# Designs tried in a protein design run: peptides against a protein of PDB entry 5HOI. Part 52

Target 1, 351 residues: chain A of PDB entry 5HOI
Amino acid sequence: FRYMPFSPAGTPFGFTDRRYLTMNEVGYVSTVKNSEQYSITVSFFDVGRFREYHFEDLFGYDLCFLNEKGTLFGQSKTGQIQYRPHDSIHSNWTKIIPLQAGERITSVAATPVRVIVGTSLGYFRSFNQFGVPFAVEKTSPIVALTAQNYRVFSVHYSQFHGLSYSLSELGTSSKRYYKRECPLPMSLPNINSDMKKDANLDYYNFNPMGIKSLFFSSYGDPCIFGSDNTLLLLSKWRSPEESKWLPILDSNMEIWKMSGGKETTDIHVWPLALAYDTLNCILVKGKHIWPEFPLPLPSEMEIRMPVFVKSKLLEENKAILNKKNEIGADTEAEEGEEDKEIQIPVSMAAE

## One batch from the design tools (peptide; aimed at target 1 K262 I267)

Design b1_p20_8_s2 (made by RFdiffusion4, then SolubleMPNN; from b1_p20_8, 12 letters changed)
Fold by OpenDDE base, seed 5:
Structure b1_p20_8_s2 (fold): chain B 351 residues (1-351), chain A 20 residues (1-20)
Amino acid sequence: as target 1 above (351 residues)
Amino acid sequence: SAEEENEKLYEKIAEKTRRR
């Protein structure tokens, strides 16, 4: 196993010279290889609120986190981090994170008030928005981070225990844990089944945990989107005994439903954020499970707990079609065979 | 073609998932 730099919804280079370092509801950060250098562009979905900007990257930033106030960059090997405010009022700052031999920055997160750095050795480093350090804590190896305001959602990996998560609040004087290295019931990528396609191997080499993204919902609940394309939400995290992961969307099932029950391998959901009851995402067309260039417009999918079995829906629709054919023997409406959309009952969509 | 069918399917899903 190798610790790879993780950024929320980051994409691999693949066979290209460009990739997304990160993307979320605010925007997307791209990097392009230009000989020995990189050109980074920070783009926004709300072009009226924010101005796109670019800069030359001499360090080869492979970590990124975008928020409403700025962008955090990191270099996993050198330990360099840079924070760039979107406004011109605040100055950029750069810092080197001290790394031990073989240590890597595995993830970075930034809010308007906190900067967090996680490492492959489990060093959790916290800073304010100006790069002033608060504390260093030793945890299990960190593989992913996200943050909202003062809250941090961290994913940890142990070879013995698999995936765990922590949910913490970074006050001014202390760190509070709501959850500390609790088991994360997320499926890891299945190397044997999924690696039959070269595109999946490239993505696995880029992100061996299969965490496509993690974020906080608009309500401040931790969310994670794994390789199974299921959105998990941590419910009731304020109550330790009541806290549970909820599968709030199976995006493969939603694509299947929206397709009229057509099997497809060339349409994928790429998660950005959860806003209220909608998953903000990129609908990806093609062989790669990640968005290419140019970035498509964001899509919204309503969250729905996966309570339906695909086989049952197919049987019910077949039974409805058979009943229509038994009743419709008298109406010679040659409506062409092609548009037999599976009518998924609207009631089954809204529950 | 399979590509044209996939395009139509993509556009259909994209239309259903567009922000209103």
Scores: peptide ipSAE 0.423, ipTM 0.909, DockQ to the pose 0.811
OpenDDE base, seeds 1, 2, 3, 4: peptide ipSAE 0.420, 0.421, 0.422, 0.422; ipTM 0.909, 0.908, 0.908, 0.908

Design b1_p20_8_s3 (made by RFdiffusion4, then SolubleMPNN; from b1_p20_8, 10 letters changed)
Fold by OpenDDE base, seed 1:
Structure b1_p20_8_s3 (fold): chain B 351 residues (1-351), chain A 20 residues (1-20)
Amino acid sequence: as target 1 above (351 residues)
Amino acid sequence: SEKEEEEALYEKIKKKTARK
């Protein structure tokens, strides 16, 4: 296994000179290769609230985290990090993270009050928003980080134990754990089944964990979106005994319902954030599971627990159509059969 | 063509998932 730099919803270069370093509900960060240099652009979805900015990157930043106050950049090999506030009133700062031989920064996260750096050796480094260090903790190898306010969701990988997660709060004096290296019930990418398409191999080489993104919901619940295109939410994490992962959306099932039961291979959901009961996402068209350039407008998908079997829904929708045809309800037939979604029967919607 | 059907399907889903 090779530890790769992870950023939330980051995309590979593929065969292009450009990629997204990260994207979320705030915006998207892109980088373009210019010979031996990179040009970074920080773009926003709310153009009235924020101004797009760019800068020349001489370091080759391969890690990024965007929040409402600034952007954190990192270089996985050199250990350099840079924080850039969106507001010009606050100064940029740069720091070098000490790395051991072969150690990599694997993920970075930033909130308005904390900066977090995770490494392939499991060093968890915390800072304030000005780059003043709080603590260094040794954990299992960190593969992904996200943070909201003082809370950190970390994903760990061990060759012996597979995927685990931690949920912690970074106070001023101490770190509190709500969850500490608990098993993460996420499926890893299946190299033998999924890698038949070159595009999937390119993505696997970029992100071998298949974690498309991780974030906190608007309610402050940890969310993860894996290679199976299922959104998992950690419910009841304040109660250690009651805490569970909920599959709150199968995005492939929702595309299938919206298509009228057509199987599609070239429509993909790319996760940005969970806002209330809606997954903010990019709907991607084409062979690649990730968005290309230009970035499409974000879409919203309502969360729905995947409780239905496709075959049963198809049988029930056929039975409804046959009953409508027997009753001679001629008037709704002009909305072509092509526009009908797979409806969930009212008897099943009560589960 | 299969590509035109897939394009129409994408635009249909995109319209259904458009922000309100």
Scores: peptide ipSAE 0.457, ipTM 0.919, DockQ to the pose 0.854
OpenDDE base, seeds 2, 3, 4, 5: peptide ipSAE 0.454, 0.454, 0.455, 0.457; ipTM 0.917, 0.917, 0.918, 0.918

Design b1_p20_8_s4 (made by RFdiffusion4, then SolubleMPNN; from b1_p20_8, 10 letters changed)
Fold by OpenDDE base, seed 3:
Structure b1_p20_8_s4 (fold): chain B 351 residues (1-351), chain A 20 residues (1-20)
Amino acid sequence: as target 1 above (351 residues)
Amino acid sequence: MEEEENEKLFEKIREKLRRR
C-alpha cells in the first residue's frame, strides 16, 4: 500500500497529458502537462457568478480543493500549498508545510474560513483562510479530507484497522469532535475482481482507497462515494449512539434500472455533490470510470436506498410480460418495440 | 451495433436524469 494524494473527484492522467485535480458543485480544476510545467485552469459551472482563470504551475500541484471563495492547491511531496481566492481583491498566499522524511500531504481541504492539511503520518494541520495556523494534531494516517464551513470530515487508514473517519468542528479556540476515528463501513477496491480491466488498475494506482469523492450534503451531513459506487451518508452524527451510515444510493443499480435492466460497463456515475435529495454527478460514457475532456454538463440522480434485488425485479417483469402475452394473444396489434421499461416500484424515500 | 446501442442507452439515461 502507498499513500497517494487525494482530492475530491480527482481523475488520473491515464494515457493523457491532462486530468481533473478536483471537481464538485462549484466547478472543476484541470491541469495539463506542458513539458516540465503544468497549466492549471479553474472552471465554474455558474459562469455568471464566476470567471474562469488559469495560471502556470511550476511545482506540479497534485492536491486541490475548490470552494465558492477560492482554490487550495498542494504538492504532496514538497509540502507546498497555495490558496488562490477567485476574487482578485484578496491576495494569493503560499506556505510550505514541514514534512518528515517519507511524509506526504495526502489531502487538503478549504472552506471560506478554514484550510486543512492532512498527512500520511497523521498530522492534521489547521489554518484560517489567510494561512495563519491554529493547531497541529497527531491522528491516525489521513487519506482524505473534506470540509464545509467549520466542519471537517476526515478519513483515516490503518493497516491493522482499515478505514476510519472523524467528524470535527474547528472553532476559533478549540477543535470539537463529533466522531473520532470511528470505523468506516466502506468496502475497499477488490483487487482480484476489479483489476481484470486495465482502466481499473490505472484508477487503483491513482486512488488505492477507491474513494471517488467525499463531501458534505446541503444539510451538512458527511457523504462518501466509494469504489462500489454506493453513496454513504452519515445520519444522526450529532447523537453518538444514534449515528449510522446509510447507503442512500447504489448508482450501479440506478443505472441498471434506468437502462431497463441492461447490464452495461460503459456508463458510469462520477460524484460531485449531494444537493437535497439529488446526487449531482457527471454521467460518464466509455471505458474509463472517470470523466474525460471536455467535461460533460452535470446530471442529477435522485437518491434511493438500495432495497431492490435485481433477480426479484427481473422475475416480476417476466411475470408482467407473460400476463401481457396471455391477454394479447387475441389482438393482432403490432405493438411496436415498446421500450420494455422495468416497472420499478416507487422506492420509499428515506424518511 | 454495440457502440450505437450504448449511445442510445446513454442518451436515454441522460434524458431520465435531466427530467428530474
Scores: peptide ipSAE 0.451, ipTM 0.900, DockQ to the pose 0.670
OpenDDE base, seeds 1, 2, 4, 5: peptide ipSAE 0.449, 0.447, 0.450, 0.447; ipTM 0.900, 0.899, 0.900, 0.899

## One batch from the design tools (peptide; aimed at target 1 K285)

Design b1_p21_1 (made by RFdiffusion4)
Pose (drawn by RFdiffusion4):
Structure b1_p21_1 (pose): chain A 322 residues (1-190, 198-318, 341-351), chain P 21 residues (1-21)
Amino acid sequence: FRYMPFSPAGTPFGFTDRRYLTMNEVGYVSTVKNSEQYSITVSFFDVGRFREYHFEDLFGYDLCFLNEKGTLFGQSKTGQIQYRPHDSIHSNWTKIIPLQAGERITSVAATPVRVIVGTSLGYFRSFNQFGVPFAVEKTSPIVALTAQNYRVFSVHYSQFHGLSYSLSELGTSSKRYYKRECPLPMSLPNDANLDYYNFNPMGIKSLFFSSYGDPCIFGSDNTLLLLSKWRSPEESKWLPILDSNMEIWKMSGGKETTDIHVWPLALAYDTLNCILVKGKHIWPEFPLPLPSEMEIRMPVFVKSKLLEENKEIQIPVSMAAE
Amino acid sequence: EEEKEEREEKLYEEVQELLKE
């Protein structure tokens, strides 16, 4: 099996010379093939706070993670990473991650206080926001990483367990695991979207902590999974809290559509900040549309019963209250 | 509750605009 470079909400090139590296509630990072180099553009949705800028990529960064304080870039092959703070007060720094034979950097993540690099051999290299290393750890092969403040949500893969996840906190003292390689019941992919599933074999469209600090993941099944009771290991449950396919179906008047798709950015309490994509492909294009907000709904709505009540989709009060 | 209903109405309008395309 070949591990692919993962970034949250990343898009493939397809038949174009540009794609999105990473995408969330802060903004979007795109890259354009420029003859022999690349042109990376860092954009923001709150235009008032940060200024959109661009720079020339002489390395071919294919890994990226965005937070409110800076942008982290990474090269899956050479192992070079660069952290660019949004403000000009703080300097950019660059490090090169040691990679063994065939070892690839599969995912990177950054917070205002931590920088995380994961490799295909299971190396977990962590730094502060300035590049000072804390510890090098060996874990299962990492396929996806996201972090918030001091906590890290890592998704692992092997030929035995399949997909597993670890939830840990990088404290000032030492590293503490909340959950260590527990089952991750995310649906795996089972065509026009072939380009995407080569770029992202797991179908992990994005994963992120919620605005209130709960781990979330959005697989190819277009269902938002939230990790509940992660502080008590014996009570951990993955809860499906939004069937985005059902919502588009309800808002489209019960019509099956093959051109409307959801691209996850982040979860804010009960609202999924997303990009509504119109077209044959399931990933967003250029220019990027304005973010949309989709309220989470428990998957308790049956299509057949909703069609009877309407004879937008009206929902029976008895069912809506439930 | 009112704010949630406004967000749902806005998303519905966005979906309707997409269906017109």

Design b1_p21_1_s1 (made by RFdiffusion4, then SolubleMPNN; from b1_p21_1, 12 letters changed)
Fold by OpenDDE base, seed 1:
Structure b1_p21_1_s1 (fold): chain B 351 residues (1-351), chain A 21 residues (1-21)
Amino acid sequence: as target 1 above (351 residues)
Amino acid sequence: SAAREEKRKKLAERIQKLLEE
């Protein structure tokens, strides 16, 4: 196992010279390899609020976090981080994070008020938005970070315990934990099943945890989107005993329903953010599960509890069709029935 | 709500277009 640099919704290079370092509801950051250098572009979905900008990257930034005020960059091996405000009022700043031999920055996060750095050895470093350090804490190895305001959602990995998560608030004087290294009920990528497609191997090598993204919802709830394409939301996290992960969207199931039950194995959801009851995402067509260039326009997907498994729905629909055929109802296969959304039987909607 | 139905329609149309590509 190797700790890889993680950024929310970051993409691999694949066979190209280009990738997305990160993307979310604010925008997307791309990098293009040019010989030994990189050209980074910070693009925004709200072109009226923000102006696209680019710069030459001599360091090879492999970590990125975009927020409404700026972009944090990191280099996983050297420990260099750079914060670039989107406005010209505030100056860019750089810092070197001291790394031990073999230590890597695995994730970075930035809010308008905090900068967070997590490492493969489990060093959790907190800063203000100007790069002034608050604290260094030793945790289990950090594999992913996201942050909103003063809150940090961290994902940890242990060879013995698998995935865990923490939810903390970085006040002025102290870190408060709402959750501390609690088990994360997310499935890891199954190497053996997915290895049959070269594209899945490339993604696994880039992101061995299969965490496509993690973010806070508009309500401030931690969200994670894994390799199973299920959006998990941490509900009731303020009440330690009542806190639970909710599978609020099976994106593969939703695509399949919205297609009228057609084969959708080459349509993929790439998560950006959760705004209220809507997942903002990129729909990706093709062999690669990640968006290529140019970036497609974002799509909106309504969240729903995955009450039904695709296999069960297909079996029941086949059983209904077989019963109709046994009753000798005239097979006027109206050519127009193939395009009908597979109606969930009313009996299943009432459970 | 009408807004949810419109979002659902737009999503369905986009998925259908991607299936035809």
Scores: peptide ipSAE 0.563, ipTM 0.944, DockQ to the pose 0.861
OpenDDE base, seeds 2, 3, 4, 5: peptide ipSAE 0.563, 0.561, 0.563, 0.563; ipTM 0.946, 0.944, 0.945, 0.946; seeds 2, 5 fail the geometry check

Design b1_p21_1_s2 (made by RFdiffusion4, then SolubleMPNN; from b1_p21_1, 14 letters changed)
Fold by OpenDDE base, seed 5:
Structure b1_p21_1_s2 (fold): chain B 351 residues (1-351), chain A 21 residues (1-21)
Amino acid sequence: as target 1 above (351 residues)
Amino acid sequence: SKRREEIRREFAKRVQELLSL
């Protein structure tokens, strides 16, 4: 096993000079190798909202995280990170993360308010969006990171304990844990069964954890998509004893059903994001489980989980709040109520 | 919902297109 740089939905070079550094619902970042240099392009799905841009990379960035405000780049070996806002109003910044001998940056994440760096030795480094450091924490070795607003979902690996996860909130003065190094019930890639195909070996060498992507849902729930092509969602994470991983989509099973029960061994789901009740993804045809160039248009897959209950309850709670406001009850909406997990009635959670 | 039926239809169509390649 080797700690490799991880980026959400990043692809290997394979036999080509180009790969995707990362992709999500916002867009995709590609890199092309030109001799000793790289050309990076940041592309967007909403071409009306964002302008595509490119730059020359002299450092060989192998880590990337894209959000609605900018792109974070990292070099796993040198410890260099760069944040590039999408707008021209905010300045780019560069920083070197101090690394010990043999330490690697394994993952980076960025939100409009936080930058997070995780390492192979388990150093968790937090910054604001301007690269001002908040803290350094020692955790189990970090293999993947994602973040939304102030929340961070981290995946850890130990040779003794396997995969674990943490869910934390990075306030201004303190880090809060909702989950701290809890067991992650995700299967690792099976080297003996899957390695019969060269394409699986190439992907395993690129990503030995088999984590294709991780993200927060539109409802702020941590999601992970592993090598088994199952989307896992962390439900009830605000309630420590009630928190559980839910298999909300078997993507192989859904493709098989939509085919009419045909062989679909050459059709693959590449995950981007979870929006409400739909997985945004790339459908890939071919030997490789990852998208090639040009990138196909995103597809939407229906998830079968009662996330509909959460959307309906959110709509019903908004409708109840709006009716209370029309009745002239000054309910001081304590700013803390929007972050309460809506309790799904047991009768509706069984549908 | 009508939207879910549409999403399912478009996804099924895209899978069939890929099966024809």
Scores: peptide ipSAE 0.599, ipTM 0.953, DockQ to the pose 0.516
OpenDDE base, seeds 1, 2, 3, 4: peptide ipSAE 0.599, 0.596, 0.596, 0.599; ipTM 0.953, 0.952, 0.952, 0.953; seed 3 fails the geometry check

Design b1_p21_1_s3 (made by RFdiffusion4, then SolubleMPNN; from b1_p21_1, 11 letters changed)
Fold by OpenDDE base, seed 5:
Structure b1_p21_1_s3 (fold): chain B 351 residues (1-351), chain A 21 residues (1-21)
Amino acid sequence: as target 1 above (351 residues)
Amino acid sequence: DKERQEKREKFAKRVQELLAE
């Protein structure tokens, strides 16, 4: 086993000179190898909101994270990171992360307010959006990171304990854990069964954990999409004893149903994001489980889970709050109430 | 309901298109 650089929905080069460094609901970052350098392009799905840009990469960035405000790049071996705002008003910055002998950056994440770097030795490094460091923490070896606002979802790997996860909030003064190195019930890629196809071996060598992507849902719930093509969502993470992983989508089963029960072994889901009750994804046709070039348009896969009850309860709670405000009840909505997890009644969770 | 149905139909159509390729 080797710690490899991970980026959300990143693709291998395969037999080509180009790959996707990362992709999500905002857009996709591609790199093309040109002799000893790379050309990086940052592309967006909303072409009206964002302008595509490109630059020459002399460092060979192998880590990337895209958000609505900028792109974070990293070089796993050298420890170099670069943040590039999408807006030209804000300056790019570069930093070198100090690495020990044999240590690698394994994952990076960026929000409009935080930059996070995880390493193969389990160093968790946090920065603000300007690259000012907050803290260095020692954890189990980090294999994947994602972040939304101040929250970080980290995946860890130990040869003795397998996969674990943490969910933390990076305030200004302190880190809060909601979950700390808890078992992650995700299956690792089965080397013996899946390696009969060269394409699976290439992908395994690129991503030994089989984590195709991880993200936060539009409701702020941690999501992970593994090699089994099942979307897992962490439910009730604010309540330590009630928190559980929900298999909210079997993407192979849903494609099979939508085909009318035909063979769909050459149709693959490539996950981008979970927006409400829909998985944004790329549908891939072919031998490779990852998208090639050009990138197909995103597809929306409906999730039949009670996540829809969460949206209705959010709308109902907003409507109740708005009605209370119209009735002139000065309910001091403490700023902390927006972050209350809406408890779905057990009766509604069964529909 | 209607928007979900339209999304499902669009997704099913895209799967059928890919099966015909």
Scores: peptide ipSAE 0.510, ipTM 0.936, DockQ to the pose 0.522
OpenDDE base, seeds 1, 2, 3, 4: peptide ipSAE 0.509, 0.506, 0.506, 0.507; ipTM 0.936, 0.934, 0.934, 0.935

Design b1_p21_1_s4 (made by RFdiffusion4, then SolubleMPNN; from b1_p21_1, 12 letters changed)
Fold by OpenDDE base, seed 4:
Structure b1_p21_1_s4 (fold): chain B 351 residues (1-351), chain A 21 residues (1-21)
Amino acid sequence: as target 1 above (351 residues)
Amino acid sequence: SERREEIRRKFAKLVEEMLKE
C-alpha cells in the first residue's frame, strides 16, 4: 500500500495531460502538464461572485483545497504548501512543511480561518489563514481531510485497523475532539471484482481508499462518498453515544430508479457538496467514473434524508424560539445556541 | 416541496437524456 495525495473530488490524469486537483460547490481547480511545469486554473461556478484565475506551477502541486476565500495547494513529496486568496486584498503565502524521510503530505484543507495539513505518518498540522502555526499533533496516518469554519473531518488509515475518522474543532486556544479515531464504516475498493475494468485500476492507483470526496454539509455534518457510491452522513456527532453514520443516498440505486430500471453502469455520480437536502454533483457518462474536460454543469440529486428534514426542524425550532421571545420570558437565550444539535423529538426519531 | 419535485424531474430528465446518447 502507498499513501497517495488526496484532494476532495480530485481526478487522475489517466491518459491525458490534465486533471482536476479538486472540485466542490465553489468551483473546480484544474492542472495541465506543460513540459516540466504545470498550469493551474481556479474556476468558479458562480462567475458573478468570483473571477477565474490561473498561474504557472513550478512545483507540481498534487494537493488542493478550494474554499470561498482562497485555494490551498500542496506538494505531497516536498512539503510545500501555498495559499492563494481569490481576492487581491490578501497576499499569497508559501510554506514548507517539514517532512521526515518517506513522509508525504496526504491531504490538505483550508477554511477562511484555518489551514490543515495531514501526513502519511499522522502529523496533523494546523495554521490560521495566514499560515501562522497553532499546533502539531501526532495521530494515526491521515489519508483525507476536509474542513468547515473551525471544524476538521479527518480520515485515518492503519494497516491493522483499517479506516477511522476524527472530528475536531480548532478553536483559538485548543483543539476539541467530538470524535477521535473512531471506526469508519466505509467499504474499501474491492481490487478483485472492480479492477477487471482498466479504468477502475487507474482510479485505484490514484486513490486506493476510493474516497471520491469528503465534505461538510450545509448543516455542518461530516459527509463521505466512497467507492460504493453511497453518501454517508455523520449524524448526532455532538452526542458521542448517539452518533451514527447514515447512508443518505445510494447514488447507483437513485440513477437506476430515475432510468426506469435500465442498465446505468456507465452513468456515474461525482460528488461536490451536500446543500440542505440535495447532493450537488457532476453526472458522468462513460468508462471513467470521474468527469473529463470540459466539466459538465453540476446536477442536484435529492437525498432521502430520513423523514426529518433538518430544515423543517430548524424552522420549527426557530418558530418556537421566536414564540418564547414574544411571550416575554426573560430566558437568557444564550447566543451560543445556533450551534446546538437539532434534537429530533424521540417520537419522531423512530421513523 | 415543489422545489424537490422540480429537482427530481430535472435529474430524471438528465439521466434519460444521458441514456439516449
Scores: peptide ipSAE 0.547, ipTM 0.942, DockQ to the pose 0.474
OpenDDE base, seeds 1, 2, 3, 5: peptide ipSAE 0.545, 0.545, 0.544, 0.547; ipTM 0.940, 0.941, 0.940, 0.942; seed 1 fails the geometry check

Design b1_p21_2 (made by RFdiffusion4; failed a check: the pose's geometry)
Pose (drawn by RFdiffusion4):
Structure b1_p21_2 (pose): chain A 322 residues (1-190, 198-318, 341-351), chain P 21 residues (1-21)
Amino acid sequence: FRYMPFSPAGTPFGFTDRRYLTMNEVGYVSTVKNSEQYSITVSFFDVGRFREYHFEDLFGYDLCFLNEKGTLFGQSKTGQIQYRPHDSIHSNWTKIIPLQAGERITSVAATPVRVIVGTSLGYFRSFNQFGVPFAVEKTSPIVALTAQNYRVFSVHYSQFHGLSYSLSELGTSSKRYYKRECPLPMSLPNDANLDYYNFNPMGIKSLFFSSYGDPCIFGSDNTLLLLSKWRSPEESKWLPILDSNMEIWKMSGGKETTDIHVWPLALAYDTLNCILVKGKHIWPEFPLPLPSEMEIRMPVFVKSKLLEENKEIQIPVSMAAE
Amino acid sequence: DEEEKEEREEKLYEEVQELLE
């Protein structure tokens, strides 16, 4: 099996010379093939706070993670990473991650206080926001990483357990695991979207902590999974809280559509900030549309019963209250 | 809070209708 470079909400090149590296509630990072180099553009949705800028990529970064304080870039092959703070007060720094034979950097993540690099051999290298290393750890092969403040949500893969996840906190003292390689019941992919599933074999469209600090993941099944009770290991449950396919179906008047798709950015309490993609492909294009907000609904709505009540989709009060 | 949620749902419905056009 071949591990692919993962970034939250990243898009493939397809038949173009540009794609999105990473995408969330802060903004979007795109890269354009420029003859022999690349042109990276860092954009923001709150235009008032940060200034959109661009720079020339002489290395071919294919890994990226965006937070409110800076942008982290990474090269899956050479192992070079660069952290560019949004403000000009703080300097950019660059490090090169040691990679063994065939070892690839599969995912990177950054917070205002931590920088995380994961490799295909299971190396977990952590730094502060300035590049000072804390500890090098060996874990299962990492396929996806996201972090918030001091906490890290990592997704692992092997040929035995399949997909597993670890939830840990990088405290000032030492590293503490909340959950260590527990089952991750995310649906795996089972065509016009072949380009995407070669770029992202797991179908993990994005994963992120919620605005209130709960781990979330958005697989190819277009269902938002939230980790509940992660502080008590014996009570941990993955809860499906939004069937985005059902919502587009309900808003479209019960019509099956093959051209409307959801691209996850982040979860804010009960609202999924996303990009509504219109077209044959399931990933967003250029220019990027304005973010949309989709309220989370428990998957308790049956299509057949909703069609009877309407004879936008009107929902019976008795069912809506449930 | 409930009114703000309904306004977000209405806006999403209008966006989906524009896509269906």

